# Designs tried in a protein design run: peptides against a protein of PDB entry 7PB4. Part 39

Target 1, 105 residues: chain A of PDB entry 7PB4
Amino acid sequence: KMLNIKEYKEKLLSTLGEFLEDHFPLPDRSVKKKKKNIQESSVNLITLHEMLEILINRLFDVPHDPYVKISDSFWPPYVELLLRNGIALRHPEDPTRIRLEAFHQ
Target 2, 218 residues: chain B of PDB entry 7PB4
Amino acid sequence: DALQMAVGYFEKGPIKASQNKDKTLEKHLKTVENVAWKNGLASEEIDILLNIALSGKFGNAVNTRILKCMIPATVISEDSVVKAVSWLCVGKCSGSTKVLFYRWLVAMFDFIDRKEQINLLYGFFFASLQDDALCPYVCHLLYLLTKKENVKPFRVRKLLDLQAKMGMQPHLQALLSLYKFFAPALISVSLPVRKKIYFKNSENLWKTALLAVKQRNR

## One batch from the design tools (peptide)

Design b1_p15_2_s3 (made by RFdiffusion4, then SolubleMPNN; from b1_p15_2, 8 letters changed)
Fold by OpenDDE base, seed 1:
Structure b1_p15_2_s3 (fold): chain B 105 residues (1-105), chain C 218 residues (1-218), chain A 15 residues (1-15)
Amino acid sequence: as target 1 above (105 residues)
Amino acid sequence: as target 2 above (218 residues)
Amino acid sequence: MEELEVLEAIYERLS
């Protein structure tokens, strides 16, 4: 039973990863290298998969404060996507913090 | 020139010392409006002003006026649109601004230089269908973006569920009809053969401007 | 809540 659960979890992770890559990829920012001076802080955006991993890990590692601060690496459309689909919630007092939704059915 | 000064004002923000901040703002806004409606704006100007309109730097009234004059001289950069979508999601713009942006995006769709990156946003736009205020315009946008590869069983299910919730909306039916065209096996429901796909095109704020742009680029 | 249940719920909401 446990082996089957682990295998199923791995399969689900793989399937989810592929699904996220296929349907919610990051746009290729053609970093137009040309004009040097605008320090558009080349903040590397993380994938939706990575964002979810962070949220999941925080939920399990710090269940009493499962909120993650939205960093510049968080692509705003991903944040909006998670919020709209009921996957994440904003902190009621600090909109810069989000948590994974409590999927307590 | 006057336009460069106006764009620069919006980009850099108001210089603190001006007692007549509102008059200065209005002057520059009128400059942008006048040029946009007469000649259109360069892609670079649209890039700057579009971000300003969605960033929440100015009030809703100003943002609305800026968006209404985002008329291209020739093309709109796809990168500007992608950046704009990002700003839209930061939550510093009003709901009305979001609606206006999607209306603008649909209206200006043909003037966007490329669609490759916008197509990558398909999943994001699709998720926005659940927003009742955005739904009609997002349906229209998706109608323009949808390729065969985008028509998936899970999206069909979501559209049918949305239709069950919202009723048989013309914009949903239009999108579903396109989905059925690409993947008839996924949609067993008899959709009324609507000969005319009626998206609310009649209220295109830019109709006259778009005609002028097309004439200039011929 | 098990991690698996969380993953399933996420996948269900996205798909």
Scores: peptide ipSAE 0.690, ipTM 0.922, DockQ to the pose 0.350
Fold by OpenDDE base, seed 5:
Structure b1_p15_2_s3 (fold): chain B 105 residues (1-105), chain C 218 residues (1-218), chain A 15 residues (1-15)
Amino acid sequence: as target 1 above (105 residues)
Amino acid sequence: as target 2 above (218 residues)
Amino acid sequence: MEELEVLEAIYERLS
């Protein structure tokens, strides 16, 4: 039973990872090298997978304060995607913080 | 030139020392509007001003006016659109600005130089169908973007669920009809044979400007 | 809540 659950979890993680890559890839920042458009923040965006990992880990590690601060590495469309699909919630008083939704409700 | 000064003003922000900040802002805004409607804007100018309009740097009235004059001389950079979508999601722009942006995006769609990166945003746009205010315009955008590869069983299900919730909306029917065209096996539901695909006329705000752009680029 | 249940719920909402 435990082995089957672990195998299922691994399969689900793999399937989810592939699904995220296929349907929600990061845009290719064509770093047009030449024009110093200042606002190309040198900040590396994280994948949707990495963002979800951060949110999941925070939920389990700090259940009394499961909120993650939105950093510059968080691609805004991903944040919006998670919010719209009921996967994440904004902090009611601090819009710069999000948490994973409590799916047991 | 006057346009460069105006763009520079919006980019750098108002210099604190100007006693007549509102008059200066209005002057520069009128300069941008005049050039945009007469000649169109260069892709670089659109890149700068589009970000400003969506960043929340200025008030909603100013942002709306800037966005309304995002008329290309020739092309709009795909990169500008991708950046703009990011700014829309930061939450510093109004709901009306978001609607206006999608209307603009649909209206200017043919003037965007490439679609490869915009197509990567398909999943994001699809999720935005849940927003009642955006839904008609997002359906139109998706209608323009949808390829056979985008028509997946889970998206069909979500569209049907959305139709069940919202009713048989013309914009949803148009998108579903396109999905059925690409993947008839995924849509068992008899769609009413609508002879005419009807989307809200997003182009009305820019109709004259778009005609002028097409004439200049012939 | 098990991590597996969270993953399933995320996948269900995205797919």
Scores: peptide ipSAE 0.692, ipTM 0.923, DockQ to the pose 0.365
Fold by OpenDDE base, seed 3:
Structure b1_p15_2_s3 (fold): chain B 105 residues (1-105), chain C 218 residues (1-218), chain A 15 residues (1-15)
Amino acid sequence: as target 1 above (105 residues)
Amino acid sequence: as target 2 above (218 residues)
Amino acid sequence: MEELEVLEAIYERLS
């Protein structure tokens, strides 16, 4: 049975999601709510899955400017991970911008 | 106390009004160095100073000196290490500082209070094996972190590919040997039974300090 | 470039 391209895509998404969760989880910010008044703005970090989704969507939605600005929600180790694995590239002139790699080049 | 004043200086930054900014910086840096090497630093002091050293707030020379004196009195907080790894990735520290951090992390590994969160960084550290400058130290770190559950087929493949690219490096062989120990079915390659795991421990900058810490905590 | 190809490439690079 030719797995419908749609079914294959869904399976791949599921497999990728599980893989990301298993091998690249966010550190558990069990920041004990000790009352120290430091309003460290609890910037909510996004998952690696969410980060990739943003990058993929940007690539397809805005192919002429596929760069995403690195927000405070981007966990720096995830950015580094994507760069090191050739999944993402920094903008040559603006290190605060990152894009998904063009895998067909 | 002098140490609190020094830590406060690094945390808050130089007060604009001091004519001799460099002299003040040097004074506080020497204070931190002296206390760290003599008595070690409290976990809270390491938390503050480690982040400062990696944040790019100061120049490379200052950051290097701070990082070299990140010697615990008793323990290092795991949270400090996780935060430090984050700062390391922001790109504001030099390559030499990154290398020094991994050397420090390996040297101080036993003094980190917990490993649960650091173990979650396994995948990140594993990806760092591709950096030629970091690879020896990352291999050593991974050797310390690796559990049976971390030994996956895809990581074995990546290690073998790395070995094919870089050659049979002693640090890589040490890690592969550990992988083979945990999962012999995944590694068909005959690894030379090296009797001694040679991580470049030869130049542990903290050897004397670590001995002193261990003596104080007995 | 198809989204599927991108996903495959990402997965291949991470795994």
Scores: peptide ipSAE 0.691, ipTM 0.922, DockQ to the pose 0.364
Fold by OpenDDE base, seed 4:
Structure b1_p15_2_s3 (fold): chain B 105 residues (1-105), chain C 218 residues (1-218), chain A 15 residues (1-15)
Amino acid sequence: as target 1 above (105 residues)
Amino acid sequence: as target 2 above (218 residues)
Amino acid sequence: MEELEVLEAIYERLS
C-alpha cells in the first residue's frame, strides 16, 4: 500500500510537470542583447513547476507561516494564474507575499 | 526631436520640483498623441511607452491616454506584448487599464510582427476568461490565437463550465464554435448554428488609425 | 498523504 502511494505520487508529479511545461511554458526571452540600456531585467524567471515546488515546500516546512515572498524570479503571469485558479492566496496585509491555498480546510 | 524628448520624459520620469510638472507632462503627452495618430510610433517607442502605461508609474488618466495612442507606424514587437502582459499582472494598473489593454491587443493583433511567444501565453489568456470584465475581449483574443493544437479536452470542459455559469454569451459561443471547427469530436453539445461570429467590435477606438496604418504600409 | 492531496488539488484546478 505505501509503495503504491509513493509510486502514484511520483507519477502525479511527473504528469503535473509535463502538463505545466506543455500548457504554461515560459516565453522565450529572445535575449536580443541589442545594446540599448533597456534593463531587460536579467532576472532568471523560474518555471511554474519550480514556483509550485517552493509554495508546497513552504506549506509543509513552515505550516504556521506558509507565505512566500514574491521575488523577481516569479513571473507575474504565473502569480496571477495561481491566484485566479484558487491555487494561491495573497497575504491579507502584505500583497508581496503569497501562500498555497489550504485545500484541506 | 520633440517625440524623443517626450518619450525620454516618460522613461526617465519627471525630474525634480519644477512648479510646472503637470504642464510639462501634458505637453509631452500631447506630443506623443499627435505623432501616434498622424504617423504612428516606431516599435521601440511603443516598447517603452507600453511598459510605462502598465507599470503604474503615472496616474490612471495618463496611463489610459498613453495606451490609447499606442499606434504603430509599421509593426509592434511581440516582445513588447509579452512584457506588457507581465506588467499587467503586477497589479499596479487599474481594472479599466487591463480592459483597455486587451481591447488594444485585439485591435493591433495583425500588426504584431510575430505570434510564436504570444501563442505560448495561450494558457494564461485562457485562465483570464474567468474575469467577467475581461472575458469578452479575451474570447476575441483567443479566437484570433486558437490553433488546432490548442483545442484540448480540459479547455473544452472549462469553456462549457463557464458557459453554464455565465450563460450563452455571444463571445463565448464564437470561441466554442471555433473549437468545434477544429475538434468536432470534443464538443457534443449542439451549438446554435450562428452564421455570423459577433464580437463586440462596436467601440474600436483605433478604427481610423488602423486604416491609416494599413494605407501607409501598402 | 497530505502532500499527495495538495498535488491532486493543484492538478485539478489547472486541468
Scores: peptide ipSAE 0.691, ipTM 0.923, DockQ to the pose 0.366

Design b1_p15_2_s4 (made by RFdiffusion4, then SolubleMPNN; from b1_p15_2, 7 letters changed)
Fold by OpenDDE base, seed 3:
Structure b1_p15_2_s4 (fold): chain B 105 residues (1-105), chain C 218 residues (1-218), chain A 15 residues (1-15)
Amino acid sequence: as target 1 above (105 residues)
Amino acid sequence: as target 2 above (218 residues)
Amino acid sequence: MEELEVLEAIKLRLS
């Protein structure tokens, strides 16, 4: 039974990763390095998978304060996507922080 | 050039020394409006002003006016649209501005130079269907973007669930009809044969301007 | 709450 759960978890992780890559890829910021608009081009955006990992890890590592600060690496459409689908929740007093939803409620 | 000065004003912000900030703002806004409606704006100007309109730098009234005059002389850069979508999600613009943006995007769709990156946003736009205010316009946008490869079982399920929730909306039916066209095996539900695809005329706001743009680019 | 449950819930909400 335990082996089956582990295998299932691995398959689920793999499937989820593929799903995220296929349906929610980052836009190719092939912004030609034209010199002038330096500021926006330099921030490396993380994948949706990475964003979810951060949120999940925070939930388990710091359950009493499961909020993650939204950094410049967080692509705003991903944040919106997670909020809209009930996967994440914005901090009620600090709009710069989000948490993974408590799905057990 | 008056337009360059106006765009520069919006980009750099008001120069502190101007006693009459409101008059200066209005002057520059009128300059942008006049040029946009007469000649259209260059892609670079749209890039700058579109960002400003959605960034929350100015008040809602100003942002609305800027967005309404985002009329291209020739083309709109796809990159500008992608950036705009990002700004839209930061939460500094009003709900009405979001609606206006999607109306604008649909109206200006044919003037966007490329669609490859916008197509990557398909999943994001699809998720926005659940927003009641945006749904009609997002359906129209998705209707324009949808390829056979986008028609997946899970999206069909979501559309049907959405239909169950909000009823048989014309814009949703139009999108479902397109999905059925691409993947008839995924949609077992009989869709009413609509002779006419009905989307809200989002283009009406820019109808005259769009005609002028098309005439200039012929 | 198990990690598996969280992953399942996320997948369900996105798909």
Scores: peptide ipSAE 0.661, ipTM 0.929, DockQ to the pose 0.349
Fold by OpenDDE base, seed 1:
Structure b1_p15_2_s4 (fold): chain B 105 residues (1-105), chain C 218 residues (1-218), chain A 15 residues (1-15)
Amino acid sequence: as target 1 above (105 residues)
Amino acid sequence: as target 2 above (218 residues)
Amino acid sequence: MEELEVLEAIKLRLS
């Protein structure tokens, strides 16, 4: 049973990763026109997969305070996507913090 | 020139605590409006002003006026659109500004230089269909963006579920009809053969401006 | 809640 659960988890992670890459990819910012003076904040955006991993890890590592601070690496459309789909919630008192939803409720 | 000064004002903010901040603001806003409607704006100017309109730097009235005059001289950079979508999601603009942005995006769609990056936002736009205020305009946008590869079973299901919830809305039916065209096997439901695709944004605020832009680029 | 259940819930909400 444990092997089956582990295998299923791995399969689910793989399929989810593929799904996220296929349907919610980051826009390619590589066309940074070398215009020197635009301090394009070299903010390295993380993938939706990475964002979810951070949220999941926080939920399990710190269950009493499962909130993650939204960093500049969080692409705003991803944040909105997660909030809109009921996957994440904003902290009621601090809109710069989000958590994974409690799906068991 | 006057336009550069105006754009600079919006970008850098008011330099001096001038007692006449409102008058200065109005002057520069009128300058932008006049040039935009007369000649259109350069892609670089649109890039700057779109971000300003959506960043929450100014009040809703100002943001609305800026967005309404985002008329290109020739083209709009897709990068500007992608950045604008990001700003839209930060939550510093009003719901009305969001609606106006999608209306603008649909209206100006043909003047966007490339669609490759915008197409990557398909999944995000599709998720925005759940917003009742945005839904009509997002449907129109998706109608313009949808390719065969975007028509997936899970999206068909979501559209049908949305139709069940919202009823047979013309904009939703238009999108479903396109989906059926690309993937008839995924949509078994008989859709009313609407000869005329109706989107609320067919008569947009920029009709006269768009004609002028097309004439200049012939 | 198990991690697997969380992943399933996320997948369900996105698809």
Scores: peptide ipSAE 0.662, ipTM 0.930, DockQ to the pose 0.350
Fold by OpenDDE base, seed 2:
Structure b1_p15_2_s4 (fold): chain B 105 residues (1-105), chain C 218 residues (1-218), chain A 15 residues (1-15)
Amino acid sequence: as target 1 above (105 residues)
Amino acid sequence: as target 2 above (218 residues)
Amino acid sequence: MEELEVLEAIKLRLS
């Protein structure tokens, strides 16, 4: 039974990863090096999968404070996507912090 | 030139502590408006001003006026649109600004130089269908973007669920009809054969401007 | 809450 659960989890992770890659890819930041010093902050955006992993890990690692601070690596459309789909919630007092939704409530 | 000074003002903020900040702002805004409606704006100018309009740097009234004058001289950069979508999601712009942005995006769609990156945002736009205020305009945008490969079973389900919730809205029916065209096996529901796809195009704020742009680029 | 349940819930909300 435990082996089946682990295998199922791995399969689910894989299928979710593929789904996220197929339907919610990051835009190609063609860093057109046009010489104008627009400090396009070369902030490396993380994938939606990575963002979810961070949120999930925080929920399990620090359940009493499951909030993650939104960094510059968080692509705003992903944040909006998670909020709109009821996957994440903003902190009521600090809009720069989000948590994974408590799906068992 | 006057336009460069105006764009610079919005980008960098007021250089001099002008006692009459409002008068200066209005002057520069009128400069941008006049040039945009007469000649259109360069892609670089649109890139700068579009971000400003959506960043929340200025008040809603100013942002609205800037967004209304985002009229291209020739083309709009796809990169500008992708960046704009990002700013839209930061939460510093009003709901009305979001609606106006999607209206603008639909209106200016043909003037966007490329669509490859915008097509990658398909999933994001689709998720925005659940916003009642955005739904009509997002449907129109998706109608323009949808390819056969975008028509997936889960999206069909979501559209049908949305239709069940909101009723048979003309914009939803238009999008569903396109989905049925690409994937008839996924949509078993008889859609009324609407011969005329009517998106709320009747009040295109940019109709006159778009005609002028097309005439200049012919 | 099990991690598996969280993953299932996420997938369900995105799909």
Scores: peptide ipSAE 0.662, ipTM 0.929, DockQ to the pose 0.365
Fold by OpenDDE base, seed 4:
Structure b1_p15_2_s4 (fold): chain B 105 residues (1-105), chain C 218 residues (1-218), chain A 15 residues (1-15)
Amino acid sequence: as target 1 above (105 residues)
Amino acid sequence: as target 2 above (218 residues)
Amino acid sequence: MEELEVLEAIKLRLS
């Protein structure tokens, strides 16, 4: 039974990952190569999958403070997407922090 | 030139020491407006000014005026649009600015040089349908972006759910009709065959300018 | 089980 749960979890993660890549890909920044001048911060944006992993891990690792600080690696449209779909919540006092929603309510 | 100085002012920000900050701002804003409406702006100028308008660097009134004069001389870079969408989501711009941006995006859609990156934002735009204020304009945008490959069962379900919640809105019906055209098997509901696709006229703000741009690029 | 439920909930909300 435990093996089946692990396998199911892995399958779900894989399927979710594929779904996220297909429907919510990052914009290709390769177009930015030519214009040298805008030091757009070389901050590598993380995928939506990676963002969710961070939020999930924080929820389980630090359940008493499940909030993650929004970094420059967080693509703003992804943050907006998660908030709009009720997947994430902003900290009531600190808008720079978000948490995964407690779905168990 | 005067335009370069004006763009530079907005990019670099007001120098702290000027006693006449408001007068200087107005002067540069008028310069941008005049050039934009007469000749259009270069893609690079639009790139800079669009980000400024959405970044929250200036007040809502200024941002609105800048956004209203984002008229291309020839083309708009898709990269500028992608960056703009990012700024839009940071939360430093007003709701009215967001609406105006989507109206602008629809109005200027044909002048965007490429659509590949914008098409990648399809899922994001689709999620924005839940915003009541944005919904009419997002529907129009999606109508322009939608290809057969975008029509998925889960999106059909979401659109139908949204219609159930919001009622039979003309803009939703227009989008659903397009979905049915591409994938008739996914939409079993008899949509009233609306012969005329109805979207809010987003182009009205730029109608004259758009005609001029089209004439210059012919 | 809790993690699985979270993943399912996320998938449901995005799809």
Scores: peptide ipSAE 0.662, ipTM 0.930, DockQ to the pose 0.367

